# Ledger of designs, part 19: peptides against a protein of PDB entry 3EFO

Target 1, 262 residues: chain A of PDB entry 3EFO
Amino acid sequence: SQLADLYKSCETDALINFFAKSAFKAVLHQPLKVIREILVNQTAHMLACYRKNCASPSAASQLILPDSMKVLPVYMNCLLKNCVLLSRPEISTDERAYQRQLVMTMGVADSQLFFYPQLLPIHTLDVKSTMLPAAVRCSESRLSEEGIFLLANGLHMFLWLGVSSPPELIQGIFNVPSFAHINTDMTLLPEVGNPYSQQLRMIMGIIQQKRPYSMKLTIVKQREQPEMVFRQFLVEDKGLYGGSSYVDFLCCVHKEICQLLN

## One batch from the design tools (peptide; aimed at target 1 K70)

Design b1_p26_1_s1 (made by RFdiffusion4, then SolubleMPNN; from b1_p26_1, 13 letters changed)
Fold by OpenDDE base, seed 5:
Structure b1_p26_1_s1 (fold): chain B 262 residues (1-262), chain A 26 residues (1-26)
Amino acid sequence: as target 1 above (262 residues)
Amino acid sequence: SDFLEELKKEVDEILKEMAEKRKLEE
């Protein structure tokens, strides 16, 4: 059907860019609550329409998402959890204004990365491989105390270190003997020169490539204060200042879809 | 629930798709 073709051709990243900019424009003249409701409703309606017109009949408990829109709920939840739309008192007006302006100027690729960061398990790096490690879900559940992770969203870059990170990797990256010796005030990795360090720097370079903004590196040690900032970028988790986890959001959307289809 | 299991599968597919797309953009 024509509708099926439309959904097939739809690029979710472009839609998210559109919704983000539309929502952020609307912030100037509509209540945030209304904007959030509209976004949720739009998500539900789009998916309901697809299910009704493009998908085979399925049980109400089944999740039916078109391939091109599978990531739509993920990104939509991230959008809804953005400080611009949450407007929590813990977030400064300046920060909201800043992020609003940034997103308004972002292209499709930029906004995609911004709303759903790359989270890479650096501790699994193969120094002989030129391939990036497979990204993991942006959730605390995917972190490990024994691991080292790189997170990037186009604006910020974080190197997160578990409390039990391998000393050999710490030595390789920072040229210090232990986790406790890592200086989190540094914004640049030292030039250690070993293969692991070189590979990490290469990965960071690849991530930085083609991004309009230079991402400042923040080194984060698990259980230290800066980790709280880092956790805000774990977008699939429940937000510290509000917003649903991805699972909770999808459940909400699914219920809405079912209601639309009865 | 069946829903949660499907959700997990969808998330895995999302990650795969995102990774592939980013690779193509490089």
Scores: peptide ipSAE 0.045, ipTM 0.649, DockQ to the pose 0.037
OpenDDE base, seeds 1, 2, 3, 4: peptide ipSAE 0.034, 0.025, 0.033, 0.041; ipTM 0.640, 0.579, 0.644, 0.654; seed 4 fails the geometry check

Design b1_p26_1_s2 (made by RFdiffusion4, then SolubleMPNN; from b1_p26_1, 11 letters changed)
Fold by OpenDDE base, seed 2:
Structure b1_p26_1_s2 (fold): chain B 262 residues (1-262), chain A 26 residues (1-26)
Amino acid sequence: as target 1 above (262 residues)
Amino acid sequence: SEFMEELKREVDELLKELAERLEELE
């Protein structure tokens, strides 16, 4: 059907860009709670319409998403958890204002990265490969105490180190003998000169390429205080200040869809 | 991207699990 074709043609990244800009504009005139409710409602409505008009009959317990919208709830949840729509004590008013303005001018690619960061397992780097490591889901469940991960959202870059990260990688990246010796106050990686260090810098360079803003690097040790900030970028997890996990969000959307269809 | 496709697959799996859990609760 024409409607099915329309849904198939919808790109999640474009939709999120639109919703983000609309919501961030609305912040000036509407309460945050109302904006969040509208976004959830719109998400549920779109998916309900698809189910009603394009999908085969299914049980109420089933949530069917078209291919083009399969990740829409993921990004929508990220949007809902953004500091502009969900106030966080650790985020200053100036930072919120800054992010709002940035998003208002972001293209589709930039906003996609902004709301759902790229999380790369650096500890799996093949120094002989020119390819970037495969990104993983932005969840604590995908982290490893033995791992090192690079997270980037177009504005910030984090290098997260597990408490049991390999000493050889620590040496390779920081030129220090152990995890304990890593200085988290540094914003630049040392030029160690080994293949691993070079590869990591190359990756960081690639990530920085075509981004309109220079990303500040923050080094984060697992179980240290700055990790709390890093965890806020694990957007699929439950937030500290009212943000839902992706699973919880899906449940919420599902319930609303059922209400719309009944 | 490859990541997006993987994400979609994982979302599908999650949705399947969710559906099963919801059926158990009903």
Scores: peptide ipSAE 0.174, ipTM 0.704, DockQ to the pose 0.790
OpenDDE base, seeds 1, 3, 4, 5: peptide ipSAE 0.017, 0.024, 0.026, 0.026; ipTM 0.455, 0.573, 0.593, 0.590; seeds 1, 3 fail the geometry check

Design b1_p26_1_s3 (made by RFdiffusion4, then SolubleMPNN; from b1_p26_1, 13 letters changed)
Fold by OpenDDE base, seed 3:
Structure b1_p26_1_s3 (fold): chain B 262 residues (1-262), chain A 26 residues (1-26)
Amino acid sequence: as target 1 above (262 residues)
Amino acid sequence: SSFRAELEKEVDELLAELAKKREELA
């Protein structure tokens, strides 16, 4: 059917870009609550329509997503949790305005990275390989106290260090003997010169490549105060200021879809 | 629930696809 073809041709990344820009434009003349409700409603309606008209019969308890929109709920949740649509006390009005303007000018590739950051397990690097490690989901559950993770969203870059990070890696990256000796005020990694350090720098370079903005590096130690900022980028987790976890959001969307189809 | 577990698995697979798409768009 023409409808099925339409869904197949629809790219989630383009949709998210569109929804983000539309929502951020609407912020100027609509209440945030209304905007969020519209976004959720649109998501549910789109998915309900697909299920009704394109999907094979299935149990109501199952969430059926078209292939082209399988990741739509993930990004939609991220959009809903963005500081432009969900105000946070620690984010100034100026910062919100700035982010709004940035997104309004972002292309599809930029918006993907912005709303759902890339989180890389750096502690798993093979110094003999030029391949990037596989990204993990942006959730605290995917972090490890023994791990080191790099997070990037096109604007910011974080190097997160678990409290039990391997001393040899710490030495390799920072040229210090232990976790306690790491200076978190630094914005640049030292040029230690060993293979691990070189590879990490290369990875950071690759991530920075073709991005319109230079990402500032922030070093974050687990259980220190600055980690709170880092956690805000774990977009699949429940937010401190009313943002839902991805799981909760999916349940909400599913419920709404069922209501529409019943 | 079984539903949540299935969704989690699906998301993991989707993230892999996303990573690939990001590389293509870069």
Scores: peptide ipSAE 0.121, ipTM 0.719, DockQ to the pose 0.037
OpenDDE base, seeds 1, 2, 4, 5: peptide ipSAE 0.046, 0.026, 0.026, 0.026; ipTM 0.660, 0.601, 0.592, 0.620; seeds 2, 5 fail the geometry check

Design b1_p26_1_s4 (made by RFdiffusion4, then SolubleMPNN; from b1_p26_1, 13 letters changed)
Fold by OpenDDE base, seed 2:
Structure b1_p26_1_s4 (fold): chain B 262 residues (1-262), chain A 26 residues (1-26)
Amino acid sequence: as target 1 above (262 residues)
Amino acid sequence: SSFMEELKEEVDRILAELAERRRREA
């Protein structure tokens, strides 16, 4: 249908950029509660419209999303959980203002990465490959105690290490014998010079390339205090300062769509 | 539910495609 054709492959990326900028502009003159409600309603209305006009009536009880918009709820949930749209005392005004201004100037690609980070399993690196490893979903369920993961959102870069991460990889990356010896105060990886270290540095370079801001590297050990900060970037999970998991949000949107179509 | 699992799998597929696109554009 003509309506279905309106949902293009890059629609979700453009939409989230639009919604983010619109919402972040609105925070100056509208209550946060209202803004959040509008975002949810807009999402539900768009998806309801698709179901009504492009999907079969027999599927009314199910959430049917166009291919180009299937990740829209993911991004929308990330937007709703952003500190700019949260009224929590734990979030400083400066941080909120900073992120607001950043997003207001972001292009589509930058905002996409910002709201949904890349999470790369570094422990699976093929030192002979010139390609980035396949990213995993930004959820704790995708981490492993035996793994090492690199997370980047265009502003921050984290290297997360599981408590049982392989000593040989630790040696390869940090030139120390064990997990306990890793210094988390460092913001640069040492030039160890082995293929694994070189590959990791290359990957970090690729991620940094064409980004408007230099990403500071933070080393995070599992079960240490700084891991709490890292977990905030696992955007599909429930947020520390509010916000639902992706699954819970999706259920919420589904209910809203059903209400609109009744 | 089976529906939610199917939806999650579909999202996984789409996110994988997104990841691939990001890799190509890097």
Scores: peptide ipSAE 0.182, ipTM 0.753, DockQ to the pose 0.037
OpenDDE base, seeds 1, 3, 4, 5: peptide ipSAE 0.180, 0.028, 0.125, 0.021; ipTM 0.750, 0.616, 0.722, 0.511; seed 4 fails the geometry check

Design b1_p26_2 (made by RFdiffusion4)
Pose (drawn by RFdiffusion4):
Structure b1_p26_2 (pose): chain A 259 residues (1-239, 243-262), chain P 26 residues (1-26)
Amino acid sequence: SQLADLYKSCETDALINFFAKSAFKAVLHQPLKVIREILVNQTAHMLACYRKNCASPSAASQLILPDSMKVLPVYMNCLLKNCVLLSRPEISTDERAYQRQLVMTMGVADSQLFFYPQLLPIHTLDVKSTMLPAAVRCSESRLSEEGIFLLANGLHMFLWLGVSSPPELIQGIFNVPSFAHINTDMTLLPEVGNPYSQQLRMIMGIIQQKRPYSMKLTIVKQREQPEMVFRQFLVEDKGGSSYVDFLCCVHKEICQLLN
Amino acid sequence: EEQEEEFLEELEEYVDETLEELAEEE
């Protein structure tokens, strides 16, 4: 009967999986604007209830989120930015209908990765003694002109290359000497390489391991290339609203529920 | 599993820092 126990026991990934499927089923029944509004308001409602009933007293300038829901807003914003609940500019209806379908079948492990892609820094890789590098937030702010990154959501796998990308690596991977020597339209498996091109292939394998679909590799050269597509998967950035924007929005309506 | 847990902690911390920055602005 205590609300504190309800919240202390929640799982964001499980909640995100439900909201996603619930919203994606509703796309075939209600205006998308109506669906998004329900999502945002339910999110503000869950948090406002915790604030007025469980949270120890705190200043109004603060937004209180239970531990069980620490990253719930970030993921909810990712769902709202997703092309299924978004619109016309680019992204075919065929792409939307397809993604809408893929999510309807997903388990928790799949939906977690689908809505928050995994961004791995590759240029800072420890050679032959690896075990998959630490992940980095899904934002452009964590990309470096000197860096090479791996971004995966379970369906796509992007190998991002910065402009001042170390030629040493571009050689040990693409067998070519320089950055401007790579052609994106040749997105096939590169072998050779003794320390790195192997260490990279190692982690590309470990990522695919538990994943049902074999991911489509897409190489992205930084400045003005296909990168526009890649930027979509940096879900923390604005690209809908940014993570911070959404957080700013939820607090407004949580306050509107004046308590 | 350990790497996922560390990443999740780091993301939680980042949420807390964002919240503190927003509270200071207000």
Fold by OpenDDE base, seed 3:
Parts: C-alpha cells; sequence; structure tokens
Structure b1_p26_2 (fold): chain B 262 residues (1-262), chain A 26 residues (1-26)
C-alpha cells in the first residue's frame, strides 16, 4: 500500500530530528508534561498503525517497524529524557535554553549523536591498529570497573575511568602512577608521547573533526561526584530525575499500543 | 496477554540488535 511505502521510506534519524525540533519549539507555549505525553502518543500511534496496516505476522521485525524506523523508540526515549523536556535541578535555565537553541539548528546526523551518545571502550585500543574501537550501548551495564571509556555527544566529551583501571593505561594516558593521582580538573590530556596516548588523541581528534562544535573534555573517575553528570549521558538507563530506562519506556509504549489496537 | 508480552520481547530484542549494529558502524 501507499501507506506501507511511506513508512518504509522514513528514516529514524530524520524522524527524531523532526520530533526533537517540534517538541523543543512547543516548549515555548506548552507544558512539558503535555509535550512528553504527545511524544509517547505519537510513538505508540506510529507503531500501532504500522502493525495494523503493514505488518506481516511471519517476522518480528515486520510486526514492529520497518528497518528504517526500527530504533525509533530508543531515540524517542532519549528525547524524552533530555534536560529541555525533563527538567533537572543541576541544569541551569540558561543551559537548557542553550541546548534547546542548538538542537533547533542541528542537522540529522548531529541530532542523532546528541540524543544517543557514542561510547567507546578506550581500554580495548590496539596501538598497532588505526581503527576506532566499536562503540558500546549507552548503559552502565556496558561499563567495567577495569575499563576506560570515552563518551561524546557532539557537545560534550567525557573520559570515564573505572576504579580498577589498569595502571599501565593510566600511566600511558596521564603519566601518573595510579588512579588516585589522576587530576579530574584537567580539561586536556597531557601530551605523554607514547603510542597509546597518541592513538587516544587521534581518536579524540577524529571525533571532534566530525562535529561542528568544539567539545571540552571532562575527566571522570568512577564513584566520584562528577560521575553523576556522566551517568546522565547513559541514556538507556533510568534517570535520577524521572527519566525512564529504555525497557521501562518500551513497556509504556506497548501498553499504549494495546489500548489503540484493542 | 501472552501475545502482547511476546510482542514486547520481540520489540526489545529487535531494537537491541539494531543498536548493537548501529554502534559498531560508527
Amino acid sequence: as target 1 above (262 residues)
Amino acid sequence: EEQEEEFLEELEEYVDETLEELAEEE
């Protein structure tokens, strides 16, 4: 059907960009609660409509969404958890206004990264390879106390250090003997000059080159207070201030779908 | 009810697989 063709032609990244801009514009004249409800409703309606009119009972993927929109619920949850739509006490009014304005001007690729950050396992780097490590899911469950991770969303960059990070990596990156000696007030990595340090800097450079805005680096130690800020970027997890985990969001959407179809 | 629960599980798995692939492509 023509409708099925329309759904198949939609791209999730374009949709999230549209929904984000629409929602952020609506913030000026609608209550946040109403905006969030609309977004959830729209998500449910899209899924329900596709299931009813386009889905084949033979495959799970066909019963849910076409491949081009298969990650829509994830991004929608990220949007709902954004500080513009979900106010957080640690985020100033000015910062919220700034982020809102930025998103209003973002392209599809930038908004995608903004809502779902890239999380890279830096501790897995092979100094003999020029390839970037594969990103992991933005969840605490994917972190390791023995690991070092780089997170970037196009505006912010974080280097997260596990409490049991390898001393050799710490020495390689920071030129200090242990985790305890790392200065988290620094916004720049020291130029240690070893292959590992150089490779990390290269990776950071590549990430930065793809983005229109300069990202300042924040060094975060596990279990220290600043880690709370970092955790807010783990968008699949439950938020501290009312944001749902991805799983919880899916459950919510599913209930809405059932109500629409029954 | 069972069908609905199964649908949710399929949705979660489908999206999870997609996200893993998406992460690897970047």
Scores: peptide ipSAE 0.232, ipTM 0.747, DockQ to the pose 0.072
OpenDDE base, seeds 1, 2, 4, 5: peptide ipSAE 0.009, 0.048, 0.139, 0.026; ipTM 0.388, 0.628, 0.680, 0.574; seed 1 fails the geometry check

Design b1_p26_2_s1 (made by RFdiffusion4, then SolubleMPNN; from b1_p26_2, 9 letters changed)
Fold by OpenDDE base, seed 3:
Structure b1_p26_2_s1 (fold): chain B 262 residues (1-262), chain A 26 residues (1-26)
Amino acid sequence: as target 1 above (262 residues)
Amino acid sequence: EELEKKFREELEKYVDEVLEELAKQL
């Protein structure tokens, strides 16, 4: 059917860009609670419509999405968890205003990365390879105390260090003997000059070159206070200030869908 | 409640597949 074809051709990245801009514009005129409710309802309605018109009756009880739309709820949840819509107390009004303004001008690719960051396992780098490490899911469950991870969302860049990060990697990156000696106040990595350091810098450069905004680097140690800021970018996880985990979000959406279809 | 639990489990599997793929595409 024409409807089925329409859903199959739906581009999630374009939709999330649209919803983000619409929501962020609405912040000026509507309460945040209302905006969030609208987004959830819109998500549910779109998916309900798909089920009604495209899915088999047997699949009505299951959350099945076409390939073109399967990640839409992911980004919708990320949008809902954004500081602009959640109004997290640790984020200043100025910062919220700034982010809102930026998103209003973002293209499709930029907004996609902004809402779902790239998280790279740096500890797995092969100094002999020119390839970027495969990104992992933005969840605490994918982090390791023995690992080092680089997170980038187009505006911010974080280097997260596990408490048990390998000393040799720490030495390679920071030229210090241990985790405890790392200065988290630095915004630039030292030019140590070894292959590992060079490779990391190259990766950071590649990430930066693809983005219109300069990303400042923040060094984050696991279990230190600044890690809380970093965790806000692990968008799949449950937020501290009302944001749902993705699984919880989907459960909520599913309930709404069922209500719409009954 | 039991149905919800089962649904959640299935959903988690689905989510895992979707998100793993998404992460790799970034």
Scores: peptide ipSAE 0.446, ipTM 0.884, DockQ to the pose 0.071
OpenDDE base, seeds 1, 2, 4, 5: peptide ipSAE 0.431, 0.442, 0.421, 0.407; ipTM 0.878, 0.880, 0.874, 0.869

Design b1_p26_2_s2 (made by RFdiffusion4, then SolubleMPNN; from b1_p26_2, 11 letters changed)
Fold by OpenDDE base, seed 4:
Structure b1_p26_2_s2 (fold): chain B 262 residues (1-262), chain A 26 residues (1-26)
Amino acid sequence: as target 1 above (262 residues)
Amino acid sequence: SKLEEEFLARLKEEVDEVLKKLAEER
């Protein structure tokens, strides 16, 4: 009963923070392969223990996990796909070191956002509303060629524009007539002054105010080369540098669970 | 096995449901 209560009350964000810091500390003295294996094993072990000790015997289709445990694999996969743990040559040593140090000092809320970014459909903004638009899942499947999305992870901010973004919104944000005229080298939005522009700036401000670090803005056009960088933050998808999609990771974890229980 | 597939399917479904809710609440 106590064990069941423990799992039910588990805070995934705290666990991810712990695992992240532990892993990022371990990279200094252990091979990445070992660290990755440990993380996968821990994920599987936690889920297996819950299944074994907390869940009542039932059909597989009746699996009921606490909400906190449900998202654990997703966040763990995000952690595994982080540049610090991938160590791909495409990522500079400086960048890895930078992110490592940042995460080592992050609180629970910051690390949660860092590993699973906030993705907002900006094209749906109601200029008369003070509320942020509802975030969408960090996957390409949630993007629209006709949409404009803002992504933030506490360190970076991206404004992604679909190839078919509404010209009126482009005009409203950038004061240019079309998608082709948008300068992606800009790191600041122009102060156009219309309600939509002001609303977007307000949203960006709100997001920034909640974070200790200043987020650099990157403008990204769909189908242009810089979009590849943006896609790295769509953490549920297959990683550019060999990371698994969350679905693939679930399969991997499931295999491990079966090995533990069967 | 079929049972394993069902388990995985359910797990995915559970994850999807939670992530959807979390995204909407942000």
Scores: peptide ipSAE 0.371, ipTM 0.852, DockQ to the pose 0.044
OpenDDE base, seeds 1, 2, 3, 5: peptide ipSAE 0.091, 0.146, 0.307, 0.025; ipTM 0.655, 0.624, 0.828, 0.610

Design b1_p26_2_s3 (made by RFdiffusion4, then SolubleMPNN; from b1_p26_2, 15 letters changed)
Fold by OpenDDE base, seed 2:
Structure b1_p26_2_s3 (fold): chain B 262 residues (1-262), chain A 26 residues (1-26)
Amino acid sequence: as target 1 above (262 residues)
Amino acid sequence: SELEKAFMERLKQEVDELLAQLAAQR
């Protein structure tokens, strides 16, 4: 059907960009609660409409989405968890205004990275390969106490180190003997000159490439106070300021879809 | 980039599985 073709042609990244800008425009004139409800309802309606009009009866027991829409709920949840749409006293008005303005000017590619950061397992780097490591989902469940991860969202870059990260990697990156010796106040990695350090710097360079803003590097040690800030970028997890986990959000959307179809 | 494409494909697969599981719980 024509409708099915339309849904197949939809691009999730473009949709999220649209919804983000629409919502961020609306915050000036509508209560945040209403905006959040609208976004959830829109998500449910879109998915329900697809299921009703495009999915085969045999697929009624399963929520099958076209490839272009499969990640829509993920990004929508990320949007809902953005500080602009959260009414928490811990978030300053200035921060909300700043992020609002940034997103309003973002293209599709930038907004994609902004709402769903890239998380790379640096501890798995193959120094013999020029290929970037495969990104992992932005969740604490994907982290390891023995691992080192690089997170980037186009505005910020974090290097997260597990408490049990390998000393040899720490030495390779920071030229210090152990985790305890890492200075988290530094915003630049030292030029150690070994293959591992060079590769990490290369990766960081690639990530920074074609981004409109220079990302400040923050070094984060697991179980230290600054880790709380880092965890806010693990967007699939429950948010510090009341945002739902992705799983919880999916359950919510699913219930609404069922209500719409029944 | 190729890395980004690969990541998105993996993400899509995982999301599809999650959605299928949710549907099956009814």
Scores: peptide ipSAE 0.023, ipTM 0.497, DockQ to the pose 0.713
OpenDDE base, seeds 1, 3, 4, 5: peptide ipSAE 0.104, 0.018, 0.023, 0.170; ipTM 0.673, 0.448, 0.594, 0.744; seeds 1, 4, 5 fail the geometry check

Design b1_p26_2_s4 (made by RFdiffusion4, then SolubleMPNN; from b1_p26_2, 14 letters changed)
Fold by OpenDDE base, seed 5:
Structure b1_p26_2_s4 (fold): chain B 262 residues (1-262), chain A 26 residues (1-26)
Amino acid sequence: as target 1 above (262 residues)
Amino acid sequence: DELKKEELEKLKEEVDKILAELAALA
């Protein structure tokens, strides 16, 4: 049907950009609680409408999402957990204002990356391949104590190292013998010159070249204090200050859809 | 609520695939 085609052609990244800008504009004259409720409601209504008009008959208990919108709840939850839409005293007004202005000027591609970062398993790099490693879900459950991960959201870049990271990779990246010897105060990787180091630098360069802002590199060791900041970018996990995990949000959306279709 | 759990896991897998595809295009 015409409607089905519309939903199939719908770009989730464009929607999240629209919702983000609309919400961030609304914060100036609407209560945050109302804005959040509207976003959840709109998400549920959109998906309910699709199910009603485009999906084949199925049990009400089944979660059915159009292919083009399967990631919508993920991004919407990320938006809802953004500091601009949170009224917590721990978040400075300056930070909210800064991020608000940034998003208001972002294109579709930039906002997509901003709300849902790329998390790359660097420890799986094939030095003989020019392909970027496949990104993993932004959750602690996808991390490994034996792994090294690069996270980028267009504004920040983090290199996360597990406590059991392979010494050979540590030496390859930092030219030091062990995890304990890594200096987390550095903002630039040393030019070690081996193929692994070169490839990592290339990957970082590619990521940076596609973004309008220069991303500062932060090296993060697992179980050290700065990891708390890093974990804030694992957007699928339960957030600080009351933010829900993706799973919790998905359940919420599903419940709302069922109620709308009941 | 095992049925719901299965549905969620299936959806997460689908989302993972989509995100991987998007990442590859970036």
Scores: peptide ipSAE 0.032, ipTM 0.609, DockQ to the pose 0.044
OpenDDE base, seeds 1, 2, 3, 4: peptide ipSAE 0.025, 0.020, 0.008, 0.022; ipTM 0.572, 0.472, 0.382, 0.480

## One batch from the design tools (peptide; aimed at target 1 Y50 P66 K70)

Design b1_p27_1 (made by RFdiffusion4)
Pose (drawn by RFdiffusion4):
Structure b1_p27_1 (pose): chain A 259 residues (1-239, 243-262), chain P 27 residues (1-27)
Amino acid sequence: SQLADLYKSCETDALINFFAKSAFKAVLHQPLKVIREILVNQTAHMLACYRKNCASPSAASQLILPDSMKVLPVYMNCLLKNCVLLSRPEISTDERAYQRQLVMTMGVADSQLFFYPQLLPIHTLDVKSTMLPAAVRCSESRLSEEGIFLLANGLHMFLWLGVSSPPELIQGIFNVPSFAHINTDMTLLPEVGNPYSQQLRMIMGIIQQKRPYSMKLTIVKQREQPEMVFRQFLVEDKGGSSYVDFLCCVHKEICQLLN
Amino acid sequence: SAAEEEVLASVVVDTSLYDPDAPKLPL
């Protein structure tokens, strides 16, 4: 009968999986604007209820989120930015219908990765003693012109290359000497390489391990290349609203529920 | 950027009810 126990026991990934499927089923029944409004208001409602009933007294300038829901807003914003709930500019209906379908079948492990891609820094890789590098936030702010990164969501795998990308690596991986020497349209498996091209292939394998679909590798050269597609998977950035924007929005309606 | 940092700083993650041994709510 206590609300504190309800919140203490929640699981964001499980909640995100439900909201996503619930919203994706509703796409075949209601205006998308209506679906997104329900999602945002339900999110503000859950948090406003916690604020007025469980949270110890705190200043109005603060937005209080339970530990069980710490990253719920970030993921909810990712759902709202997803092409299934978005619109026309680019992204075919065939792509939307397809992704809408893929999510309807997903388990928690799949939906977590699908809505928050895994961004791995590759240029800072520890050689032959690895075990998959620490993940980095899904934002352009964590990319470096000197860096090479790996981005996966379970269906796509992007190998991102910065402009001032170390030629040493571009050689140990693409067997070519320089950055401008790589052709994106040749997105096939590169072998050779003794320390790195192997350590990279190692992590590309470990990532695919638990994943049902074999991911489509897409190489991205930084500055003005296909990168436009890649940017979509940096879900923390604006690309809908940014993570901070959404957070700013939820607080407004939470306050509107004046308490 | 400063305004965004302020918004982030205003977020409080309440751990007063944090319990690792608490069972998860089934859906």
Fold by OpenDDE base, seed 4:
Structure b1_p27_1 (fold): chain B 262 residues (1-262), chain A 27 residues (1-27)
Amino acid sequence: as target 1 above (262 residues)
Amino acid sequence: SAAEEEVLASVVVDTSLYDPDAPKLPL
């Protein structure tokens, strides 16, 4: 059917780009609450339509996502949690205006990375491999105190270090004896010259390579104050200034779908 | 959490319309 073909060929990244630009345009003349509601409703309607017309019968307790849209909810939640769509006094008007303008000019690939950052477990690097480590989900639950993670969203880059990060890796990256000796005020990694350092720099270079903006590097130690900023990029978690976790959003969408189909 | 896992487990990705030639998102 035509509907089946539509869902089969759906480009979720393009949809998110469209929704983002539409919403960010609408903020100029519509209340933020209304915009957020529209986005949720649109998400629910698309998925309800699929369930009604394309999906096989399933239990009402299940949330059915077509394969082509399996990441739609998570991206939509990221969009909803963006500072542009949040009416929080903690977020300056200038910051909202800045991010709004950035997204309005972003292509599909850029907006995808912007809304859902790439989070890489750097501590798993094989210095003999040219392959990038597999990204993990952007949630605190995927971090480890023993781990080192690189996060990038096309605008910002963070190197997060667990309190129990391996001293050998710390030495390899920063040329300091321990976690405590890492200077978080630095915005560039030192040229240590060992294979691990070189590999990390290569990865950072690859991440930066196709991005239109130069990403500033922020070094973040676990349990230090700057980690709070980093955690805002863990987009599947509940936001500091509002917004739902991915799980909460799924529940919300599911409820709305059920309401539409009952 | 257990509650979160339950919610996630209730999500079903329908692959009946899977297109092997479709671009894959990084997630």
Scores: peptide ipSAE 0.367, ipTM 0.854, DockQ to the pose 0.470
OpenDDE base, seeds 1, 2, 3, 5: peptide ipSAE 0.357, 0.359, 0.363, 0.361; ipTM 0.845, 0.851, 0.852, 0.853

